# Ledger of designs, part 34: peptides against a protein of PDB entry 5A53

Target 1, 230 residues: chain A of PDB entry 5A53
Amino acid sequence: LVENVKQALFIPGQSCNKNLHDIMVDLSALKKPDMKRFNRKNDIHPFEDMSPLEFFSEKNDCSLMVLMTSSKKRKNNMTFIRTFGYKIYDMIELMVADNFKLLSDFKKLTFTVGLKPMFTFQGAAFDTHPVYKQIKSLFLDFFRGESTDLQDVAGLQHVISMTIQGDFQDGEPLPNVLFRVYKLKSYKSDQGGKRLPRIELVEIGPRLDFKIGRIHTPSPDMVTEAHKKP

## One batch from the design tools (peptide)

Design b1_p19_1_s2 (made by RFdiffusion4, then SolubleMPNN; from b1_p19_1, 9 letters changed)
Fold by OpenDDE base, seed 2:
Structure b1_p19_1_s2 (fold): chain B 230 residues (1-230), chain A 19 residues (1-19)
Amino acid sequence: as target 1 above (230 residues)
Amino acid sequence: VLTGEEAQEYIDYILSQVS
């Protein structure tokens, strides 16, 4: 089943500042061409009222949304929202730590827009812990793009790396997720015998450390419906 | 053109270079 590429909508909240705007621009650039951005601030509080987001999902035909807000308690907060049938499926707050780097902080490299990224998830909790499983699912869903055959290695240009920052036990605060983006440089070995090209990974940004905030999980009914649509 | 196995090996190699 060729899943249609999910469209993303980036929404500045009322408390969106310059730093969040810059982060939004840079992160959304990785989602091109399947991305829309609002130019105007919108007063949305998704954990208080989800109805405005469902409205925007339907009106813009976007099943992915990112709300940019900032407060003293939740600084540089990116709320990631997924919808199913234009209803809220799940939400997660990911707050960007102050040590972030923008695309302008890295060497400018030419890249083709719309190529499928590769993913790496570092940390066992991505497969076992419900919150990190949701994050893994979200980012795969957000950036996967078009389904291409694995044999089309020429279509692979970016590596998105997500790492859980350290070990944790039950009842402890959840470690941050380190988000890194690399460009793949492939060199054809004109020299003997090695069938596989030499590669170089170059970090291109943005560099984001995500602190996990509030989470909304889907209802059992929505989970059942979402799994029936493959 | 890489075979499916060669492609997977190549992807695994790429991902192993991420520190």
Scores: peptide ipSAE 0.341, ipTM 0.828, DockQ to the pose 0.479
Fold by OpenDDE base, seed 5:
Structure b1_p19_1_s2 (fold): chain B 230 residues (1-230), chain A 19 residues (1-19)
Amino acid sequence: as target 1 above (230 residues)
Amino acid sequence: VLTGEEAQEYIDYILSQVS
């Protein structure tokens, strides 16, 4: 069953700045062709009123949304939203640290649009901690593309790496998540044996360190409904 | 076309290079 690839909508908020716009452009490029961007700023406050996002989800047929806002308290904030049946499923604020790098900061490499990324999640908390489980689920859902039963290795071009920055204990602030994107370079091994080709991973950007902000979790009923669909 | 096992081995190898 070819599940329909989830479509993403990137929304500049009223407080969207040039840096966030550039980040939006670069991050959304990884979601092509399954991405829409608004060119106009929209005054949306998802933790106050979710109705505008549900409206946009339905109107644009997008089950993924990213709202770009910035304030003194929440600088360079990317609110990731998922919907189910055009209703809000979950939300998470991920604030981009000032040390970010854009695609223009890296060596330009040829990129094929629509190829499936590989994922690596570094940190035990991605499998144990509720917040990091949500982040893992979100990014897999956001960038996995078409589920094909055929593992076409030839279609693997990118590695998305997410790393929890350091260890933490209960009650401590949640460490940042380091988002990195690599392009796979494969070299034919001249040695005639069935040796796996030598590979090189080249960082292509964007480079984003995410500080975790506010979270909205789905109701138990929505979780049950979302898991009933294969 | 790599077998499923070969493909997984290749993927694991690629991911192991992410330090």
Scores: peptide ipSAE 0.295, ipTM 0.809, DockQ to the pose 0.506
Fold by OpenDDE base, seed 3:
Structure b1_p19_1_s2 (fold): chain B 230 residues (1-230), chain A 19 residues (1-19)
Amino acid sequence: as target 1 above (230 residues)
Amino acid sequence: VLTGEEAQEYIDYILSQVS
C-alpha cells in the first residue's frame, strides 16, 4: 500500500512573531509541495479547545498541522498536531531555542523538491521513552515524501537528524531534541575497489533545538483505528 | 543499481557520517 503523502498546514497563532514566521517559512520549505500556510493569525488554543484545529484539518484536507505561538512560559512554541479522520490524534509542543539558524544562514544549495529524506535518530530513548517515541513517529510521518525505490540511491539528497541532547534518568527534565538537516554530496571514488562512493554531508538548515512542552496522547481506541490498514 | 541489502548498507554508511 503506497501511503498517500500527508499534507501539512502551518498556522500562525495570535502571538506569532517575526522569528516564528521565519522558522515557519523555512521548515515548511522542506515539506513542499505537500504544505499550506495561513497568512493570517488565528486565535487558537489547542490544549483548551481542539475544535478549531479539527475544523481546519477537514476544511484544508490536512492531517498534519503546526501552530506557531509565543509566550513568556512557552517562547517560540511550535505545536505539532496530527489528525485521524479529521479528529485530533496527538499533539506535542516543541519550543525553539534562541540559538536557531535559518536557511539564509547556510550555503545555498539547489535540491529537488519532493524527494524522500533519510532519517537518523540519535539516542536510545527514541525507541524506549514514550515522549521521544512520539517525536520520532511524528517527524517520520511529517517529512515522509513520495515513496522512492530504496534501490535508487541516486535519488537520496537529504538527511534529517534528530539528537537527544544528553542522557537523563527517570524523573529528570527531558533533554532537548536537536533538529539538523543535511544535503548529501556523492563523489565518484577513484579507488577501483570500493563499491561505495565517498560522501559528504553539508548542513543546509534550518537548525532548531527543541524544548519539549505539553503533550496530548491518543486514546487507545484511536491508536487501534489509526493502525488499521485500509 | 544496488541490491536492497547494499542500499541499506549505503544508507547506514551515510547516516554514520552524521556527527
Scores: peptide ipSAE 0.318, ipTM 0.817, DockQ to the pose 0.511
Fold by OpenDDE base, seed 1:
Structure b1_p19_1_s2 (fold): chain B 230 residues (1-230), chain A 19 residues (1-19)
Amino acid sequence: as target 1 above (230 residues)
Amino acid sequence: VLTGEEAQEYIDYILSQVS
């Protein structure tokens, strides 16, 4: 089964700043080789007109897009877009908090490009709340792609951790999602003749705290079509 | 934030499923 790895397109918006550019570079590095980046700023407002994104999806054969914009109201905003058949499936705004860390802020570790990350999701809402379900689905699609049964342990290098920051009740603002990336280090520990593989997690970045913004949910018809396995 | 211990537990769990 040739895994049809979803391709991602990173688009700097007109209001893209240096910080967002740096975040874009670092986050997109985790998606290599299955990513493209535009070098030019594009004036796109996805919640007003989605047509430009659908055009870019088709022209670049990318079912994943990230639009980088920043305003006073939506600082460091990453709009994540998924398409199905080059039509908008869903969108979500994730604003990066100012406490972000870039790859350069961590110890430089060599990693193999193209290895699939493992995921961990912390928070019951990832399984129950529609917004967090969408986030979970999005990030799984973005970095893992289609599930191959053969998780080759030998190919395990990265762990992406996503944590809901605290508890919340209905009607309260949705807590941030904490995005963390770890590299797995396997040490052969000879403990008493039993080679127990000891695995250590080392944070490699980027470190992003996402504030949830606007959301576009798919129509029931599109959900049905997207879940139709050919 | 997954503590190093929680992450290790998860990794151990995953490794146990593929071993």
Scores: peptide ipSAE 0.019, ipTM 0.564, DockQ to the pose 0.108

Design b1_p19_1_s3 (made by RFdiffusion4, then SolubleMPNN; from b1_p19_1, 9 letters changed)
Fold by OpenDDE base, seed 1:
Structure b1_p19_1_s3 (fold): chain B 230 residues (1-230), chain A 19 residues (1-19)
Amino acid sequence: as target 1 above (230 residues)
Amino acid sequence: VLSGEERKEYIDYVLEQVS
């Protein structure tokens, strides 16, 4: 089965700064080779006009887009966009907190490009709350695509952990999502006659704490269409 | 060789300890 790996397009917005650029570079590195980046800033306001994004989706054949913008209200904002049939499916703003760490802040480790990460989602809300469900769906879609081949488990190199930062009640601000990336190291352990592989996780970055911003949810009709497997 | 599920469980366990 030819995995239809979803392609991602990273777009620096007009307000993209150096920090966001660096974040973009590092996050997009995890999506290699299925990633494109624009080098030029584009004046896009997705919650005002989605047409430019739909245009870019079609022209670049990318069903995933990330717009990098920054303002006083929405600092270090990564707008994640998914398209279906080059039409906007959903959008979510994830603002990177100032405590972020880049790949350069971690020990450089060799990695194989193109291996799909394993995801861990920590927090019950990922399964119950609509916003966190969307985030879960988005990130799974972004990095794994539609089909996880069992062979990918054998080649497991990266673990992406997403954690909801604390509990929250209805009507309270949504806690941040802590994004962490680990490299999995497997060692042959001769413990007890059964060679159980010892596994170690090493954080490799980037380290991002996402504050949730604005959300665009798909219409019920688009949901139905997108879930229609051919 | 840990099954994919066993490996996931182990990873989840490790992540819970590191979080």
Scores: peptide ipSAE 0.059, ipTM 0.664, DockQ to the pose 0.189
Fold by OpenDDE base, seed 2:
Structure b1_p19_1_s3 (fold): chain B 230 residues (1-230), chain A 19 residues (1-19)
Amino acid sequence: as target 1 above (230 residues)
Amino acid sequence: VLSGEERKEYIDYVLEQVS
């Protein structure tokens, strides 16, 4: 089953600032060509009224959306939204910490647009804790791209690393998720008889530390429908 | 072109280097 590549829509909210705009540009560049950006600010409050997002999902044929907002309580907030049948499936607020780095802060490297990233998720909670499971699912869904059987190793140029920052117990605040992007450099090891090429990872950005905010989880019925393979 | 198994081994190797 060739799953259609999910399209992403990036939306600047009314409170979107320059830093958030720059973050939006850099993060959305990783989703090219399957990305749209609005140039105008939109007054959207998804946890108060989801209907504008459902409208945009349908109108733009985008099942992924990112709303960029900033306030004193929720600084540098990226609300990630997924839709199913143009209805809200889930939402999560991920606030970018002030120590972020843009693509311009790293060495400019040539890359091919549209290649699928590899993923690494560091932390047991990505498989056991419902919030981190949602984050894992979201980012896999967001950046997985076209399922081509032709994933030649030559087509593997990026690694997205997500790490839970430290251990936590029940009832404690959820640790941040560290988002890192690397370019994979492969070297043909002609000399050493090793069948596997030598690899080097170079960070390319953006570098984002996500603080977890509010979450909307799907209804059990929507989960069942979304997992029905056609 | 790596076989499916070779690709898996390569991916696993890459992921181990990131960990």
Scores: peptide ipSAE 0.174, ipTM 0.745, DockQ to the pose 0.568; fails the geometry check
Fold by OpenDDE base, seed 5:
Structure b1_p19_1_s3 (fold): chain B 230 residues (1-230), chain A 19 residues (1-19)
Amino acid sequence: as target 1 above (230 residues)
Amino acid sequence: VLSGEERKEYIDYVLEQVS
């Protein structure tokens, strides 16, 4: 079965700044080799007109897109877009808080390109709340694709942790999602003739706190069509 | 950020899956 790995396109918007560019570079590195980046800024306003994104999806054969924009109201905004049949399926704005850390802020560790990360989701809302369910679905789809093959535990190198920052009640502002990336280090311990593997997680970056912005949800018909994929 | 305990539990879980 050819794993249908979804391709991602990273698009700098007109308001893309250096910080967003650096974040884009670091986050997109986790999607290699299944990633494209535009080098030029594009004036795209996805919540006003989605047509340019649909065009780029088709032209680049990418079902995942990330638009990098920044304004006073939406600083360091990463709009994550998914398409189905090159039509917009869903969108979500995730604004990176100013306390972000880049890969350069961590100890450089060698990693194998193309290994799929393991995910951990911390917070019950990832399974119950529509917005956090979308975020969970998005990130799983973005980095793992549809192949849930747990078999590559032997090839596990990266762990991505996503945590809802605190509890919230209905009608309250949605807490940030804390995005953390770790490298798994395995040590062979030869204590007492039994090789007990010691595993350590080392943060490698980037470190991103996502504030949730605007959301576009798929129509029920699009959900039905997207789930009909064999 | 995984708490130290959550991190340990996760490591233990991974260890159980890798063992």
Scores: peptide ipSAE 0.019, ipTM 0.525, DockQ to the pose 0.085
Fold by OpenDDE base, seed 3:
Structure b1_p19_1_s3 (fold): chain B 230 residues (1-230), chain A 19 residues (1-19)
Amino acid sequence: as target 1 above (230 residues)
Amino acid sequence: VLSGEERKEYIDYVLEQVS
């Protein structure tokens, strides 16, 4: 069974800066080998015209896209796009806060490329609130790909943690989502008992705090079509 | 090779350490 792993395309927008480029490089490293990056800036405004993204989705056979833009109003903005049948399914703007850390800010650890991460989502809103449900779905789609039940636990080396920063009420601005990446270290317990191996988590980066921006939600018809198992 | 249940338990254990 060829795992139909979703491919990602990273696109620098016209306003992409050095910081966004560095963030793009580091985040996309987690998606290797199922990732492409454009080297040239593209003048794309997805909330005004989605057609260029649909074109790129089809031409590159990528159902995941990330557009890197920055403005005074939307600084360090990563627009995450999903397509279905090369048509826009959903979009969400996630603006990276200035306190971000790159991979170079952490201890360099060796890891096997292409292993699927485990995920943890902290905050009840990931299961109840439409926006956070979309974020959860997006990141699961982006990094996990199709879950093959067959991956040995030995193949689990990364944990992606997403945390909603604090509580919120209706009508309040949506709290940031804290994105963290850890490497899993497993130690055999020397004690001859069937104890689960000792686990150590080491943050490896990048560290990103996402401010939520604009959202495009799929039509009910597209939702139904996307959930139809072929 | 961990059983499917053992794998689930291990994953859950790991995720609890991150939470």
Scores: peptide ipSAE 0.178, ipTM 0.743, DockQ to the pose 0.585

Design b1_p19_1_s4 (made by RFdiffusion4, then SolubleMPNN; from b1_p19_1, 12 letters changed)
Fold by OpenDDE base, seed 1:
Structure b1_p19_1_s4 (fold): chain B 230 residues (1-230), chain A 19 residues (1-19)
Amino acid sequence: as target 1 above (230 residues)
Amino acid sequence: VLTGEEAERFIQEILEQVA
């Protein structure tokens, strides 16, 4: 089964600022080579009119889109959009907190472009809560694509860690999702004549804390169609 | 060759050591 790697389109909105642009560049670098970026700002309001996004999805053959906008109410907002058949499947606003770190804030490490990252999800809500389940699904789709059962550990370069920041109860504001990226360094340590493989994790960035905003969930019909294995 | 689940567990164990 040739895994069709989902292509991502990064779209600067009209309110896109320098910080969002930098975040866009750094996050999109993790999606290379399966990424396109618009250089021009586009006036798109996905929760008001989804038609422009569907048009861009079709025109660019991208099933993943990220709209970069910023306002007083929704600062550093990354709207993640998935399409199915070039129609909107789901959307979620993830606002980047001001404590973000760019790739330039970390030690420059060379990485091979196109290697699939491993994922770690910390927090029970990723498996039980509908919003966090959507986030989990989204990021898996975004960076890993369709799950191949066998991952060669030898090809493992990156780990994406997503952590729910604290516990919450029903009716409380949803905790932020902490997005972290690590590079795996495997080195053979000669300790006492036994070559034990040691693996170190080095944070490479970007470091993003996502505040959850508005969500669009797919219709039951679209869910059924999207899960139909050809 | 680790299964995806085994690899995830392995990485989680590593992350717990670094945290």
Scores: peptide ipSAE 0.026, ipTM 0.652, DockQ to the pose 0.359
Fold by OpenDDE base, seed 3:
Structure b1_p19_1_s4 (fold): chain B 230 residues (1-230), chain A 19 residues (1-19)
Amino acid sequence: as target 1 above (230 residues)
Amino acid sequence: VLTGEEAERFIQEILEQVA
């Protein structure tokens, strides 16, 4: 099965700073080899004019884009964009909290490039609330792609964990989403002559707490077209 | 062979123990 892996384009906005650049580099490393990065800042405002993003999607053949911007109102903002037929499908702003950790903050572990991560989602709202459903769909689409092939558990190296930070009621602010990346370490423990496989999770980074910002949702017609299997 | 769902549940259980 030719896995049609979606390509990602990382775009520094005009207000991109060093911290956002470092976050961009570390997060994009998880998308290798299916990733491109712009080296130059681009003056893009996706909630005002989406046309530049549609142009970049088509020119670079990327259906995933991440725009890095920062302002007083939207500090450390990562705008995640998906396209269908090089037209905007959906967008979501995820602002990185100041407590972020980079890959350099964790123990360097060797990993095989190209292995697909396993996902874990903690919080019932990932299945019921429209915003968290979009986040779940986005991250699955971003890092796993459309592959329906049973992942060989023997080849599993990475786990991406996404957790909703606490419970919330209707009308309350949406809790942050905690993004964590782990490496699975398998070792044989000798307990009383029975070799039981022991699995440990080691955090490898980056560590990102996402505050939810503005959202663009697709039209019902575009949803129908995007779910049509060719 | 763990199904994707079984594997996700297994990892979730491990994560709950590490938290």
Scores: peptide ipSAE 0.027, ipTM 0.647, DockQ to the pose 0.252
Fold by OpenDDE base, seed 5:
Structure b1_p19_1_s4 (fold): chain B 230 residues (1-230), chain A 19 residues (1-19)
Amino acid sequence: as target 1 above (230 residues)
Amino acid sequence: VLTGEEAERFIQEILEQVA
């Protein structure tokens, strides 16, 4: 069964800066080998005109795209786009807070490229609130790909943790989503002559706090079509 | 081999120990 792993395209926007570029490089490394990056800046404004993204989706055979832009109003903005049939399905702006950490800020650990990460979601809103449900769906779709009913624990290397930063009520600004990446390490601890297997999580980066921006939701018709099992 | 839900629970337990 050829797993039809969704391909991602990372696009530097015209306002892409060094920090965003570095974030792009680090985040996209988690999507290898199923990732492409443009080296040139592209003047794309997805909430004004989506047609260039649909064009890139088709031409690059990528159903996932990330546009890197920055402005005073939307600093360090990563627009995540999904397509279905090379048409825009949904979009969400996630702005990276200034406290971000790159892979270089952590102890470098060797890892196998192409292993599927496990996910943890902290916050009830990931299951109940439409925006956080979209974020959960997006990141699962982006990094895990097709849900296999069975996960090989022996092949588990990475954990992606997503946490809603605090509680919120209706009408309040949506809390940030804390994105963390960990590597699982198995240690044999000699405590008292008994080697007990100990599993530890080591943060490997990047560390990103996402502020939620603008959202485009799919039409009901597109939702129906996208959920049709082939 | 764990189900996705079992694996997620396992990882959650580990995360709680590291926090």
Scores: peptide ipSAE 0.025, ipTM 0.641, DockQ to the pose 0.402
Fold by OpenDDE base, seed 2:
Structure b1_p19_1_s4 (fold): chain B 230 residues (1-230), chain A 19 residues (1-19)
Amino acid sequence: as target 1 above (230 residues)
Amino acid sequence: VLTGEEAERFIQEILEQVA
């Protein structure tokens, strides 16, 4: 089965600012080479009219899109969109908190572009709560793609960690999701003729805390169709 | 609340088990 790696399109909205642009550049660098970025701002409001996004999905052959917008109510907002057959499947707003760190804030490390990351999810709600299940599915789909085979651990360079920030009950606001990226370093220590493999993690960025905003869920018919296509 | 350091330790423990 040829791995059909999903392509991502990053779109600056009309209200995109310098901080969002920098976040967009850094996050999209993790999706290379399977990423496109628009250089021009586009006036798109996906929760009012989805048609422009469906048009861009088809025109650019991208099933993943990220719209960068900012307002007083929704500051540093990244709207993640998935399409199926160039029609909107689902959407979620993830607002970046002000404590974000860019790649330039971390030690520059050399890495091979295009290696698939390992994922870690901390919080039971990633498996039980519909919103966090969608987030888990989205990020797996966005950065790992469709992997048919067990990922060779020897080929792993990056770890993406996602953590739900605290416990919550029904009816309470949903806690933020903490997004962290690490590089795996393997050291062969020659201590006394025994080569013990040592694995270390180094944070490489970006560091993002996501506040959850509005959500669009797929229709039951689209879910059935998406699961039928191998 | 898992701090970034706690998450890193957790990942390290998992990676040590898989290696």
Scores: peptide ipSAE 0.071, ipTM 0.725, DockQ to the pose 0.054

